# Peptides against a protein of PDB entry 1EMU: the designs that were tried, part 63

Target 1, 132 residues: chain A of PDB entry 1EMU
Amino acid sequence: PPYLKWAESLHSLLDDQDGISLFRTFLKQEGCADLLDFWFACTGFRKLEPCDSNEEKRLKLARAIYRKYILDNNGIVSRQTKPATKSFIKGCIMKQLIDPAMFDQAQTEIQATMEENTYPSFLKSDIYLEYT

## One batch from the design tools (peptide; made by RFdiffusion4, then SolubleMPNN)

Design b2_p18_8_s3 (from b2_p18_8, 5 letters changed)
Fold by OpenDDE base, seed 2:
Structure b2_p18_8_s3 (fold): chain B 132 residues (1-132), chain A 18 residues (1-18)
Amino acid sequence: as target 1 above (132 residues)
Amino acid sequence: SALDAESERVVEELLAEE
C-alpha cells in the first residue's frame, strides 16, 4: 500500500494526496507547516517556464515567496536556511533576475530539515501509525 | 500528480495573498 512507500521516501509521501494531507496535519500541530508550504511553493515556482507572458507572474510569485518565508526572520523557513542562501535570493529579487532555479538551494535546505526531524517524527506519530 | 497539484495550489494561494 502507498503508506509503506511514504516510510521509504519523503518524495513518495509528498507525491500522494493522502500523504500530503496527513503530513500537513502533523506539521500544523508541530507549528511548522511553513516548511511544507515553502517546499511546494518552490516546486511550483520552478515549473513556471520563463517567457514574455509569464515574466510578471514569476516576479510576483518570487517576491511573495521571498517576503513570506525568507524575509521573516522569526519564521521557521528563515531560521532553517543559511544566510548565504537567503542573501542570494534577496539578490535575485533586487536585481529582478528571476531564474527558475533561484529557490533550489533553499528548497534543498528545507527538505533536509524535514528529512532530519519532522519527517521521521511523522512516521512515529499517532497520525501516521493510526492510518497504517 | 498529487505533488504537482499541491504545488500549483500553494502557488495560487500565494499569488492571491498579494
Scores: peptide ipSAE 0.828, ipTM 0.971, DockQ to the pose 0.936
Fold by OpenDDE base, seed 5:
Structure b2_p18_8_s3 (fold): chain B 132 residues (1-132), chain A 18 residues (1-18)
Amino acid sequence: as target 1 above (132 residues)
Amino acid sequence: SALDAESERVVEELLAEE
């Protein structure tokens, strides 16, 4: 069943609607749902291929991600992202150099945070265990 | 996929907040 695959990889969990819902509920209780939203935001951003018609949209989205998750020094994403990574992102925003990969390092760091902490905790949570 | 759908949802929500 799908819930067994969720325990094998975070990616499997995040590629299932029920998995996403349960994990988000868990993260909200832990006060760190922004980790997941940031991860999905980065994924969505990277999928937007640069072209003349979506340049403004991509810049707007990059700024939104930056302001909500990176610039917020009190946020969980900011606390779990290295200063050099945040500085790089800031530089891209200021220079308006919006490469599809500009959030890759930050996403990697946040993914590592989830895989090393919240994801294992989720698998031991009542939310997950009651579902199984 | 569920992953793609959620990514799109989050992106649209972020853009709507701006």
Scores: peptide ipSAE 0.828, ipTM 0.971, DockQ to the pose 0.933
Fold by OpenDDE base, seed 4:
Structure b2_p18_8_s3 (fold): chain B 132 residues (1-132), chain A 18 residues (1-18)
Amino acid sequence: as target 1 above (132 residues)
Amino acid sequence: SALDAESERVVEELLAEE
């Protein structure tokens, strides 16, 4: 069943609607749901192909991600990303150099945080265990 | 996929907040 695959791979968990729902519920209880939302935001941003018709949308989205998750120094995403990574993103925003990969390093760092902490904790949580 | 759908949902929500 799918829940067994969730225990084998974070990617498998995040590629299942029920898995996403349960994991988000867990993260909200832990006060760190922004980790997941940021990860999905980065994924969605990278999928937007750069072109003239998407330029304004991509810039708006990049700014939104930056303001909500990176600029907020008290946020968990900001606390779990390296200063150099945040500085690079800020530079891209200020220079309006919106490359599809501009959030890749930040997403990698947040994914590592989830892999090392929240994901293992989720697999030991009542939410997951009661689902199985 | 669920992953793609959720990514799109989150993006649209962020843009709607602007």
Scores: peptide ipSAE 0.827, ipTM 0.971, DockQ to the pose 0.902
Fold by OpenDDE base, seed 3:
Structure b2_p18_8_s3 (fold): chain B 132 residues (1-132), chain A 18 residues (1-18)
Amino acid sequence: as target 1 above (132 residues)
Amino acid sequence: SALDAESERVVEELLAEE
């Protein structure tokens, strides 16, 4: 069953609508749902290929991600990303150099945070165990 | 996929907040 695959990899969990829902519920209880939303935001951003029709949308989205998750010093995403990573993103925003990969390092760092902390905790949670 | 759908949903929600 799918829930067994969720325990094998975070990617399997995040590629299942029920898995996403349960994990989000867990993260909300832990006060760190922004980790997941940021991860998905980065994924969605990278999918938007640069072109004339996407230019405004991509810039707007990049700024939104930056303001919501990176600029907020009290946010969990900001606390779990390295200063150099945040500085790079800020530079891209200020220079309007909106490369599809501009959030890759930040996404990697947030994924590592989930892999090391929230994901293992989720697998031990009542939410997951009651589902199994 | 579920991952793709959720990514799109989150993006649209972020853009709607702007």
Scores: peptide ipSAE 0.826, ipTM 0.971, DockQ to the pose 0.936

Design b2_p18_8_s4 (from b2_p18_8, 7 letters changed)
Fold by OpenDDE base, seed 4:
Structure b2_p18_8_s4 (fold): chain B 132 residues (1-132), chain A 18 residues (1-18)
Amino acid sequence: as target 1 above (132 residues)
Amino acid sequence: SALDKISEEVVEKLLKEE
């Protein structure tokens, strides 16, 4: 069953509608749902290929992600990303150099945070265990 | 996929909030 795959990898969990739903619920209870939202935001951003028609949208989105998750010093995403990573992103925004991969390092760091903390905790949570 | 769909939804939500 799918829930077994969820325990095998975070990616499997995040590629499943039910898995995402349960994990999000868990994260919200833990006050760290922004980790997942940021992760998905980065994924969505990277999928937008650079072109003339997408330039404005991509810049706007990059700024939105930056302002919401990186610039917010009180946010969990900001707290779980390295200063150099945040500085790089800021630089990209200020220079308007919006590479599809500009959030990759931040996404990696947030993914690592989930892998090391919230994901394992989720697998031990009542939410997941009751589902199994 | 669910992952793709949700990522798109998150993006659209962010854009609308700006």
Scores: peptide ipSAE 0.762, ipTM 0.962, DockQ to the pose 0.927
Fold by OpenDDE base, seed 3:
Structure b2_p18_8_s4 (fold): chain B 132 residues (1-132), chain A 18 residues (1-18)
Amino acid sequence: as target 1 above (132 residues)
Amino acid sequence: SALDKISEEVVEKLLKEE
């Protein structure tokens, strides 16, 4: 069943609607749902191909991601990303150099945080265990 | 895929908040 694949990799969990729903519920209870939302935001941002018709949309989205998750030093995403990574993103925003990969390092760091902490905890949670 | 759909929804939500 799918829930067994969720325990094999975080990617399998995040590629399943039920898995995402349960994991997000767990993260909300832990006060760290922003980790997942940021991860999906980065994924969605990278999928927007650079072109004239997407220029304004991509810049607006990059600014939104920056303001919501990176700028606030008290946010969990900001706390779990390295200063150099945040500085790079800030630089891209200020210079309006919006490369599709500009959030890749931050997404990697947040993914590592989930892999090392919240994902293992989820697999031991009542939410997951009761589902199985 | 679910991952693609959720990513798109998150993006659209962020854009609406701006």
Scores: peptide ipSAE 0.764, ipTM 0.962, DockQ to the pose 0.928
Fold by OpenDDE base, seed 1:
Structure b2_p18_8_s4 (fold): chain B 132 residues (1-132), chain A 18 residues (1-18)
Amino acid sequence: as target 1 above (132 residues)
Amino acid sequence: SALDKISEEVVEKLLKEE
């Protein structure tokens, strides 16, 4: 069953609608749902092909991600990303150099945070165990 | 996939909030 795959990898969990729902519920209880939302935002951003018709949309989205998650110094995403990573993103925004990969390092760092902490805790949570 | 769908929804939500 799918819930067994969820325990094998975070990616398997995030590729399942029910898995995402349960994990997000857990993260909300832990006060760190922004980790997941940021991760998905980065994924969605990277999938937008850079072209003339997408330029404004991509810049707007990049700014939105930056303002919501990177500039919030009290936010968990900001706390779990390295200063150099945040500075790089800021530089991209200021220079309007919106490469599809500009959030990759930040996404990697947030994914590592989930892998090391919230994902393992989720697998031990009542939410997951009661589902099994 | 669910991952793709959710990522698109998150993006659209962010854009609407701006």
Scores: peptide ipSAE 0.768, ipTM 0.963, DockQ to the pose 0.915; fails the geometry check
Fold by OpenDDE base, seed 5:
Structure b2_p18_8_s4 (fold): chain B 132 residues (1-132), chain A 18 residues (1-18)
Amino acid sequence: as target 1 above (132 residues)
Amino acid sequence: SALDKISEEVVEKLLKEE
């Protein structure tokens, strides 16, 4: 069943609607749902192909991601990303140089946080175990 | 995929909040 694949990799969990729902519920009770939302935001941002008609939308989205997750020093995403990574993102925003990969390093760091902490904890949680 | 769908939903939500 799918829940066994969820235990094999975080990516398998995040590619399943039920898996995402359960994991997000778990993260909410842990006060760190922003980790997952940021991760999905980065994924969605990177998928937007840069072109003349998309430039304004991409800039707006990049600003939104920056303001919500990076600029907030008290946020879980900001606390789990390195200063150099945040500074790079800030620079891109200020210069309006919006490369599709501008959030890649931040996404990698947040993914590592989930891989090392919240994802393993989820697999030990009542939410997951009761589902199995 | 679920991953693609949720990514799009998150993006759209962020854009509406701006």
Scores: peptide ipSAE 0.763, ipTM 0.962, DockQ to the pose 0.925; fails the geometry check

## One batch from the design tools (peptide; made by RFdiffusion4, then SolubleMPNN)

Design b2_p19_1_s1 (from b2_p19_1 with T3L A7S R9K)
Fold by OpenDDE base, seed 3:
Structure b2_p19_1_s1 (fold): chain B 132 residues (1-132), chain A 19 residues (1-19)
Amino acid sequence: as target 1 above (132 residues)
Amino acid sequence: SALDEESEKVVEELLEEEE
C-alpha cells in the first residue's frame, strides 16, 4: 500500500495526495507547515518556463516566495536556511535575475531539515500510525 | 501527479496573495 512507500521515501510521501494531507496536518501541529509549503513553492517555481510571456509572473512569484519565507527572519524557513543561501536569493530578487534554479539550494536545505527531523517524526506520529 | 498538482496550487495561492 502507498503508506509503506511513504516510509521508504519522502518523495513518495509528497507525491501522494493523502500523504501530503496527512504530513501537512502533522506539520501544522508542530508549527512548521511552512517547510512543506516552501518546498512545493520552489518546485512549482522551477517548472515555470523562463520566456517573455512568463517574465512578469515568474518575477512576481519569486518575490512572493522571498517575502513570505526568506525575508521573515523569525520564520522557520528562514531559520533553517543558511545565510549565504538567503543572501543569494536576495541578490537575485534585487537584480531581477530570476533563474529557474534560484531556489534550488534553499529547497535542498529545507528538504534536509524535513529529512532529519519532521519526516522521521511523522512516521512515528499517531497520525501516520493510525492511518496504517 | 499529486506532487505537480500541489505545487501548482501553492504557486497560484502565492500569486493571488501578491495581487
Scores: peptide ipSAE 0.802, ipTM 0.963, DockQ to the pose 0.916; fails the geometry check
Fold by OpenDDE base, seed 2:
Structure b2_p19_1_s1 (fold): chain B 132 residues (1-132), chain A 19 residues (1-19)
Amino acid sequence: as target 1 above (132 residues)
Amino acid sequence: SALDEESEKVVEELLEEEE
């Protein structure tokens, strides 16, 4: 069953609608749902092809991600990303150099945070265990 | 995939918040 794959990798968990739903519920209870939303935002951003027709959309999205998750010093994403990573993103926004990979390092750091803490805790949670 | 769909959903929500 899919829930067994969820325990094998975070990627498997995030590639399942039920897995996403349960994990998000768990993260909300822990006050760290922004980790997951940021991760998905980065994934979605990277998928947008850089072209003339998408330039405005990509810039708007990059700014939205930056303002919501990086600029907020009280946010969990900001607390779990390195200063150099945040500085790089800020630089991209200020220079309007919106490369599809500009959030890759931040996404990697947030993924590591989930892998080390929230994901293992989720697998021990009542939410997951009751589902199995 | 569910991952792709969720990523698109999150992106759309962020863009809507900017409007």
Scores: peptide ipSAE 0.802, ipTM 0.963, DockQ to the pose 0.908
Fold by OpenDDE base, seed 4:
Structure b2_p19_1_s1 (fold): chain B 132 residues (1-132), chain A 19 residues (1-19)
Amino acid sequence: as target 1 above (132 residues)
Amino acid sequence: SALDEESEKVVEELLEEEE
């Protein structure tokens, strides 16, 4: 069953609608749902091709991600990303150099946080165990 | 995929919040 694949990799969990729902519920209870939403935001952003028709949309989205997750020093995403990573993102926003990969390092750092902490905890949670 | 669909939803919500 799919829930067994969820325990094998975070990617398998995040590529399943039920897995996403349960994991988000768990993260909300832990006060760290922003980790997951930021991760998905970065994924969605990277998919947008840099072309004339997408330029305004991509800039707007980059600013939104920056303001919501990076700029807030009290946010969990900001606390779990390196200062140099946040500085790089800020520089891209200020210079309007919106490369599709501009959030890659931040996404990697947030993914590592989930892999090391929240994902293992989820697999031990009542939410997951009751589903199995 | 579910991953792709969720990423698109999150992006759309972020853009809506900026309006």
Scores: peptide ipSAE 0.802, ipTM 0.963, DockQ to the pose 0.923
Fold by OpenDDE base, seed 5:
Structure b2_p19_1_s1 (fold): chain B 132 residues (1-132), chain A 19 residues (1-19)
Amino acid sequence: as target 1 above (132 residues)
Amino acid sequence: SALDEESEKVVEELLEEEE
C-alpha cells in the first residue's frame, strides 16, 4: 500500500495526495508547514520555462517566494537556509536575473531539514501510525 | 501527478497573495 512507500521515500510521500495532506497536517501542528510549502513553491517555479511570455510571471513569483520565505528572518525557512544561499537569492531578485535554478540550493537545504527532522518524526507520529 | 498538482496550487496561491 502507498503508506509503505511513504516510509521508504520522502518523494513518494510528496507524490501522493493523502501523503501530502497528512504530512502538511503534521507540519502545521509542529509549526513548520512553511518548509513544505516552500519546497513545493520551488518545484513549481523551476517548472516554469523562461520565455518572453513568462518573464513577468516568473519575476513576480520569484519575488513572492523571496518575500514570504527568505526575507522573513523569523520564518523557519529563513532559519534553515544558509546566509550565503539567501544572499544569492536576494542578488538574483535585485538584478532581476531569474534563472529557473535560482532556488535549487535553498530547496536542497530545506529538503535536508525535512529529511533529517520532520519527515522521520512524521513516520513516528500518531497521524501516520493511525493511518497505517 | 499529485506532486505536480500541489506545486501548481502553491504557486497560484503565492501569485494571488502578491497581488
Scores: peptide ipSAE 0.802, ipTM 0.963, DockQ to the pose 0.933

Design b2_p19_1_s2 (from b2_p19_1, 6 letters changed)
Fold by OpenDDE base, seed 2:
Structure b2_p19_1_s2 (fold): chain B 132 residues (1-132), chain A 19 residues (1-19)
Amino acid sequence: as target 1 above (132 residues)
Amino acid sequence: SALDKTSEEVVEKLLEEEE
């Protein structure tokens, strides 16, 4: 069953609608749902291919991600990303150099945070165990 | 995939909040 794959990798969990829903519920209870939202935002951003018609949209989205998750010093995403990573993103925004990979390092760091803490805790949670 | 759909939904919400 799919829930067994969820325990094998975080990616498998995040590639399943039920897995996403349960994990999101868990993260909300833990007060750290922004980790998941940021991760998905980065994924969605990277999918937007650079072209003349997408330039404004991509810049707007990059600014939104930056302001909501990186600039917010009280946010869990900001606390779990390295200063150099945040500075790089800020630089991209200020220079309007919006490369599809500009959030890759931040996404990697947030993914590591989830894999080291919230993901293992989720697999031990009542939410997951009751689903199995 | 669920991953792709969710990522698109999150992006759409962020863009709406910026309007």
Scores: peptide ipSAE 0.806, ipTM 0.965, DockQ to the pose 0.932
Fold by OpenDDE base, seed 3:
Structure b2_p19_1_s2 (fold): chain B 132 residues (1-132), chain A 19 residues (1-19)
Amino acid sequence: as target 1 above (132 residues)
Amino acid sequence: SALDKTSEEVVEKLLEEEE
């Protein structure tokens, strides 16, 4: 069953509607749902192909991600990303150099945070265990 | 996929909040 794959790979968990829902519920209880939302935001951003018709949309989205998750020094995403990574993102925003991969390092760091702490905790949680 | 759908939903919400 899918829930066994969830314990095997975070990616498998995040590629399942039920998995996403349960994990998000867990993260909300832990006060760190922004980790997951940021991760999905980065994924969605990277999927937007750079072209003339998408330029404004991509810039707007990049700014939104930056302002909501990176600029907020009290946010969990900001606390779990390295200063150099945040500085790079800021630079891209200020220079309007919006490469599809501009959030890749930040996404990697947030993914590592989840895999190191919240993901293992989720697998030990009542939410997950009751589902199994 | 669920991952794709969720990522698109998150993006759309962010864009809506920006406007």
Scores: peptide ipSAE 0.806, ipTM 0.965, DockQ to the pose 0.898; fails the geometry check
Fold by OpenDDE base, seed 5:
Structure b2_p19_1_s2 (fold): chain B 132 residues (1-132), chain A 19 residues (1-19)
Amino acid sequence: as target 1 above (132 residues)
Amino acid sequence: SALDKTSEEVVEKLLEEEE
């Protein structure tokens, strides 16, 4: 069953609608749902092909991600990303150099945070165990 | 996929909030 795959990899969990829903519920209870939302935002951003027609949209989205998750020093995403990573992103925004990979390092760091902390905790949570 | 769909939803929400 799918829930067994969820325990094998975070990717399997995040590629399942029920898995995403349960994990997000868990993260909200832990006050760290922004980790997951940021991760999905980065994924969605990277999928947008850079072209003339998408330039404004991509810049707007990059600014939105930056303002919501990186700029806020009190946010969990900001606290779990390295200063150099945040500085790089800020530089891209200021210079309007919006490369599809500009959030990759930040996404990697947030994914590591989830892999090391929230994901294992989720697998031990009542939410997951009651589902199994 | 669920992953792609969720990514798109998050992006759409962010763009809406930026307006």
Scores: peptide ipSAE 0.807, ipTM 0.965, DockQ to the pose 0.927
Fold by OpenDDE base, seed 4:
Structure b2_p19_1_s2 (fold): chain B 132 residues (1-132), chain A 19 residues (1-19)
Amino acid sequence: as target 1 above (132 residues)
Amino acid sequence: SALDKTSEEVVEKLLEEEE
């Protein structure tokens, strides 16, 4: 069953609608749902190909991600990303250099945080175990 | 995929909040 695949990799969990829902519920209880939302935001942003028709949309989205997750020094995403990574993102926003990969390093750092902490905890949680 | 769908939903929500 799919829930067994969830225990094999974080990617398998995040590629399943039920897995996403349960993991998000768990993260909300832990006060760190922003980790997952930021991860998905970065994924969605990177899929937007630069072109004349979506330039404004991409800039707007980049600013939204930056303000919501990076700029807030008290936020969980900000606390789990390195200063150099946040500085790079800020520079991209200020210069309006919106490369599709501008959030890649931040996403990698947040993914590492999830894989090292919240994902293993989720697999030991009542939420996951009761689903199995 | 669920991953792609969720990514798109999160993006759209962020854009709505930005408006």
Scores: peptide ipSAE 0.806, ipTM 0.965, DockQ to the pose 0.937; fails the geometry check

Design b2_p19_1_s3 (from b2_p19_1, 5 letters changed)
Fold by OpenDDE base, seed 4:
Structure b2_p19_1_s3 (fold): chain B 132 residues (1-132), chain A 19 residues (1-19)
Amino acid sequence: as target 1 above (132 residues)
Amino acid sequence: SALDEESERIIEKLLEEEE
């Protein structure tokens, strides 16, 4: 069953609608749902190919991601990303140099946080175990 | 895929909040 695959990799969990729902519920209880939303935001952003018709949209989206997750020093995403990573992102926004990969390092750091902490805890949670 | 759909949902929500 799919829930067994969820325990094999975080990617399998995040590629399943039920898995996403359960994991988000767990993260909300832990006060760190923004980790997941930021991860998906980065994924969605990177998928947008740079072109003349997408330039304004990509800039707006980059700004939105920056303001919501990076700029707030009290946010969980900001606390779990390196200062140099946040500085790089800020620089891209200020210079309006919006490369599809500009959030890659931040996404990697947030993914590492989930892999090392929240994802393992989720697999031990009542939410996951009761689903199985 | 579920991953693609969720990523699209999130960015759409972010863009709506910017408007």
Scores: peptide ipSAE 0.803, ipTM 0.967, DockQ to the pose 0.880
Fold by OpenDDE base, seed 2:
Structure b2_p19_1_s3 (fold): chain B 132 residues (1-132), chain A 19 residues (1-19)
Amino acid sequence: as target 1 above (132 residues)
Amino acid sequence: SALDEESERIIEKLLEEEE
């Protein structure tokens, strides 16, 4: 069953509707739901291929991600990303250099945070165990 | 995929909040 794959990799968990829902519920209880939303935001942003028709959209989205998750010093994402990573993103925004990969390092750091902390805890949670 | 759909949902939400 799919829930067994969830225990094998975080990626498998995040590629399942039920997995996403349960993990989000768990993260909300832990006050860390923004980790998941940021991860998906980065994924969605990277998928937008640069072209003349979506330049404004990409810039707007990059700014939104930056303001909501990186600039917020009290946010869990900001606390779990390195200063150099945040500075790089800020530089991209200020210079309007919006490369599809500009959030990759931040996403990697947030993914590592989930892999090391919230994901293992989720697999031990009542939410996951009751589902299985 | 569920991953693609969720990523699209999140970015659309962010764009709406930006406006």
Scores: peptide ipSAE 0.803, ipTM 0.967, DockQ to the pose 0.899
Fold by OpenDDE base, seed 3:
Parts: sequence; structure tokens; C-alpha cells
Structure b2_p19_1_s3 (fold): chain B 132 residues (1-132), chain A 19 residues (1-19)
Amino acid sequence: as target 1 above (132 residues)
Amino acid sequence: SALDEESERIIEKLLEEEE
């Protein structure tokens, strides 16, 4: 069953609608749902191909991600990303150099945070165990 | 996929908040 795959890989969990829902519920209870939303935001952003017609949209989206998750020093995403990573993102925004991979390092760091902390905790949570 | 759909949902939500 899918829930067994969730325990084998975070990616498997995040590629399942029920898995996403349960994991988000868990993260909300832990006060760190922004980790998941940021991760998906980065994924979505990277999928947008650079072109003349998408330039404004991509810049707007990059700014939105930056302001919501990176700029907020008290936010969980900001606290779990390295200063150099945040500075790089800020630089891209200020220079309007919006490469599809500009959030890759931040996403990697947030993914590591989830895999090291919240993901294992989720697998031990009542939410997951009751689902199984 | 669920992952693709969720990523798109989040992106659209962020864009709406910016406008």
C-alpha cells in the first residue's frame, strides 16, 4: 500500500495526495507547515520555463517566494536556510536575475531539514500510525 | 502527478497573493 512507500522515501510521500494532506496536517500541528509549502513553491518555480512571455510572471513569483519565506527572519524557512543561501536569493531578486534554479540550494536545505526532523517524526506520529 | 498538481496549486496561490 502507498503508506508503506511513504516510509521508504520522502519523495514518495510528497507524490501522493493523501500523503501530502496527512503530512501537512502534521506539520501544521508542529508549526512548520511553511517548510512543505516552500518546497512545493520551489518545485513549481523551477518548472516554469524562461521565456519573454513568462518573464514578468517568474519575477513576480520569485519575489513572492522571497518575501513570504526568506525575508521573514522569524519564519521557519528562514531559520532553516543558510545565510549565504538567503543572500544569494536576495541578490538574484535585486538584480532581477531569475534563473529557474535560483531556489535549488534553499530547497535542498529545507528538504534536508524535513528528512532529518519532521519526516521521521511524522512516521512516528499518531496521524501516520492511525492511517496505517 | 500529485506532486505536480500541488506545486502548481502553491504557485498559483502565491501569484494571487502578489496581485
Scores: peptide ipSAE 0.803, ipTM 0.967, DockQ to the pose 0.910
Fold by OpenDDE base, seed 5:
Structure b2_p19_1_s3 (fold): chain B 132 residues (1-132), chain A 19 residues (1-19)
Amino acid sequence: as target 1 above (132 residues)
Amino acid sequence: SALDEESERIIEKLLEEEE
């Protein structure tokens, strides 16, 4: 069953609608749902291929991600990303150099945070265990 | 995929919040 695959890898969990829903519920209870939203935001952003017709959209989105998750010093995403990573993102925004991969390092760091903490805890949670 | 769909949902939500 799918829930067994969720325990095998975080990627399997995040590629399942039910898995995403349950994990999000768990993260909300832990006060760290922004980790997941940021991760998905980075994924979605990277998928937007640069072209003349979407430059404004991509810049707007990059700014939104930056302001919501990186600039907020009290946010969990900001606390779990390295200063150099945040500075790089800020630089991209200020220079309007919006490369599809500009959030890759930040996403990697947030993924590591989930892999090391929230994901293992989720697999031990009542939410997951009751689903099995 | 569910991953792609959720990514798109989050992106759209962020863009809506900016407007």
Scores: peptide ipSAE 0.804, ipTM 0.967, DockQ to the pose 0.940

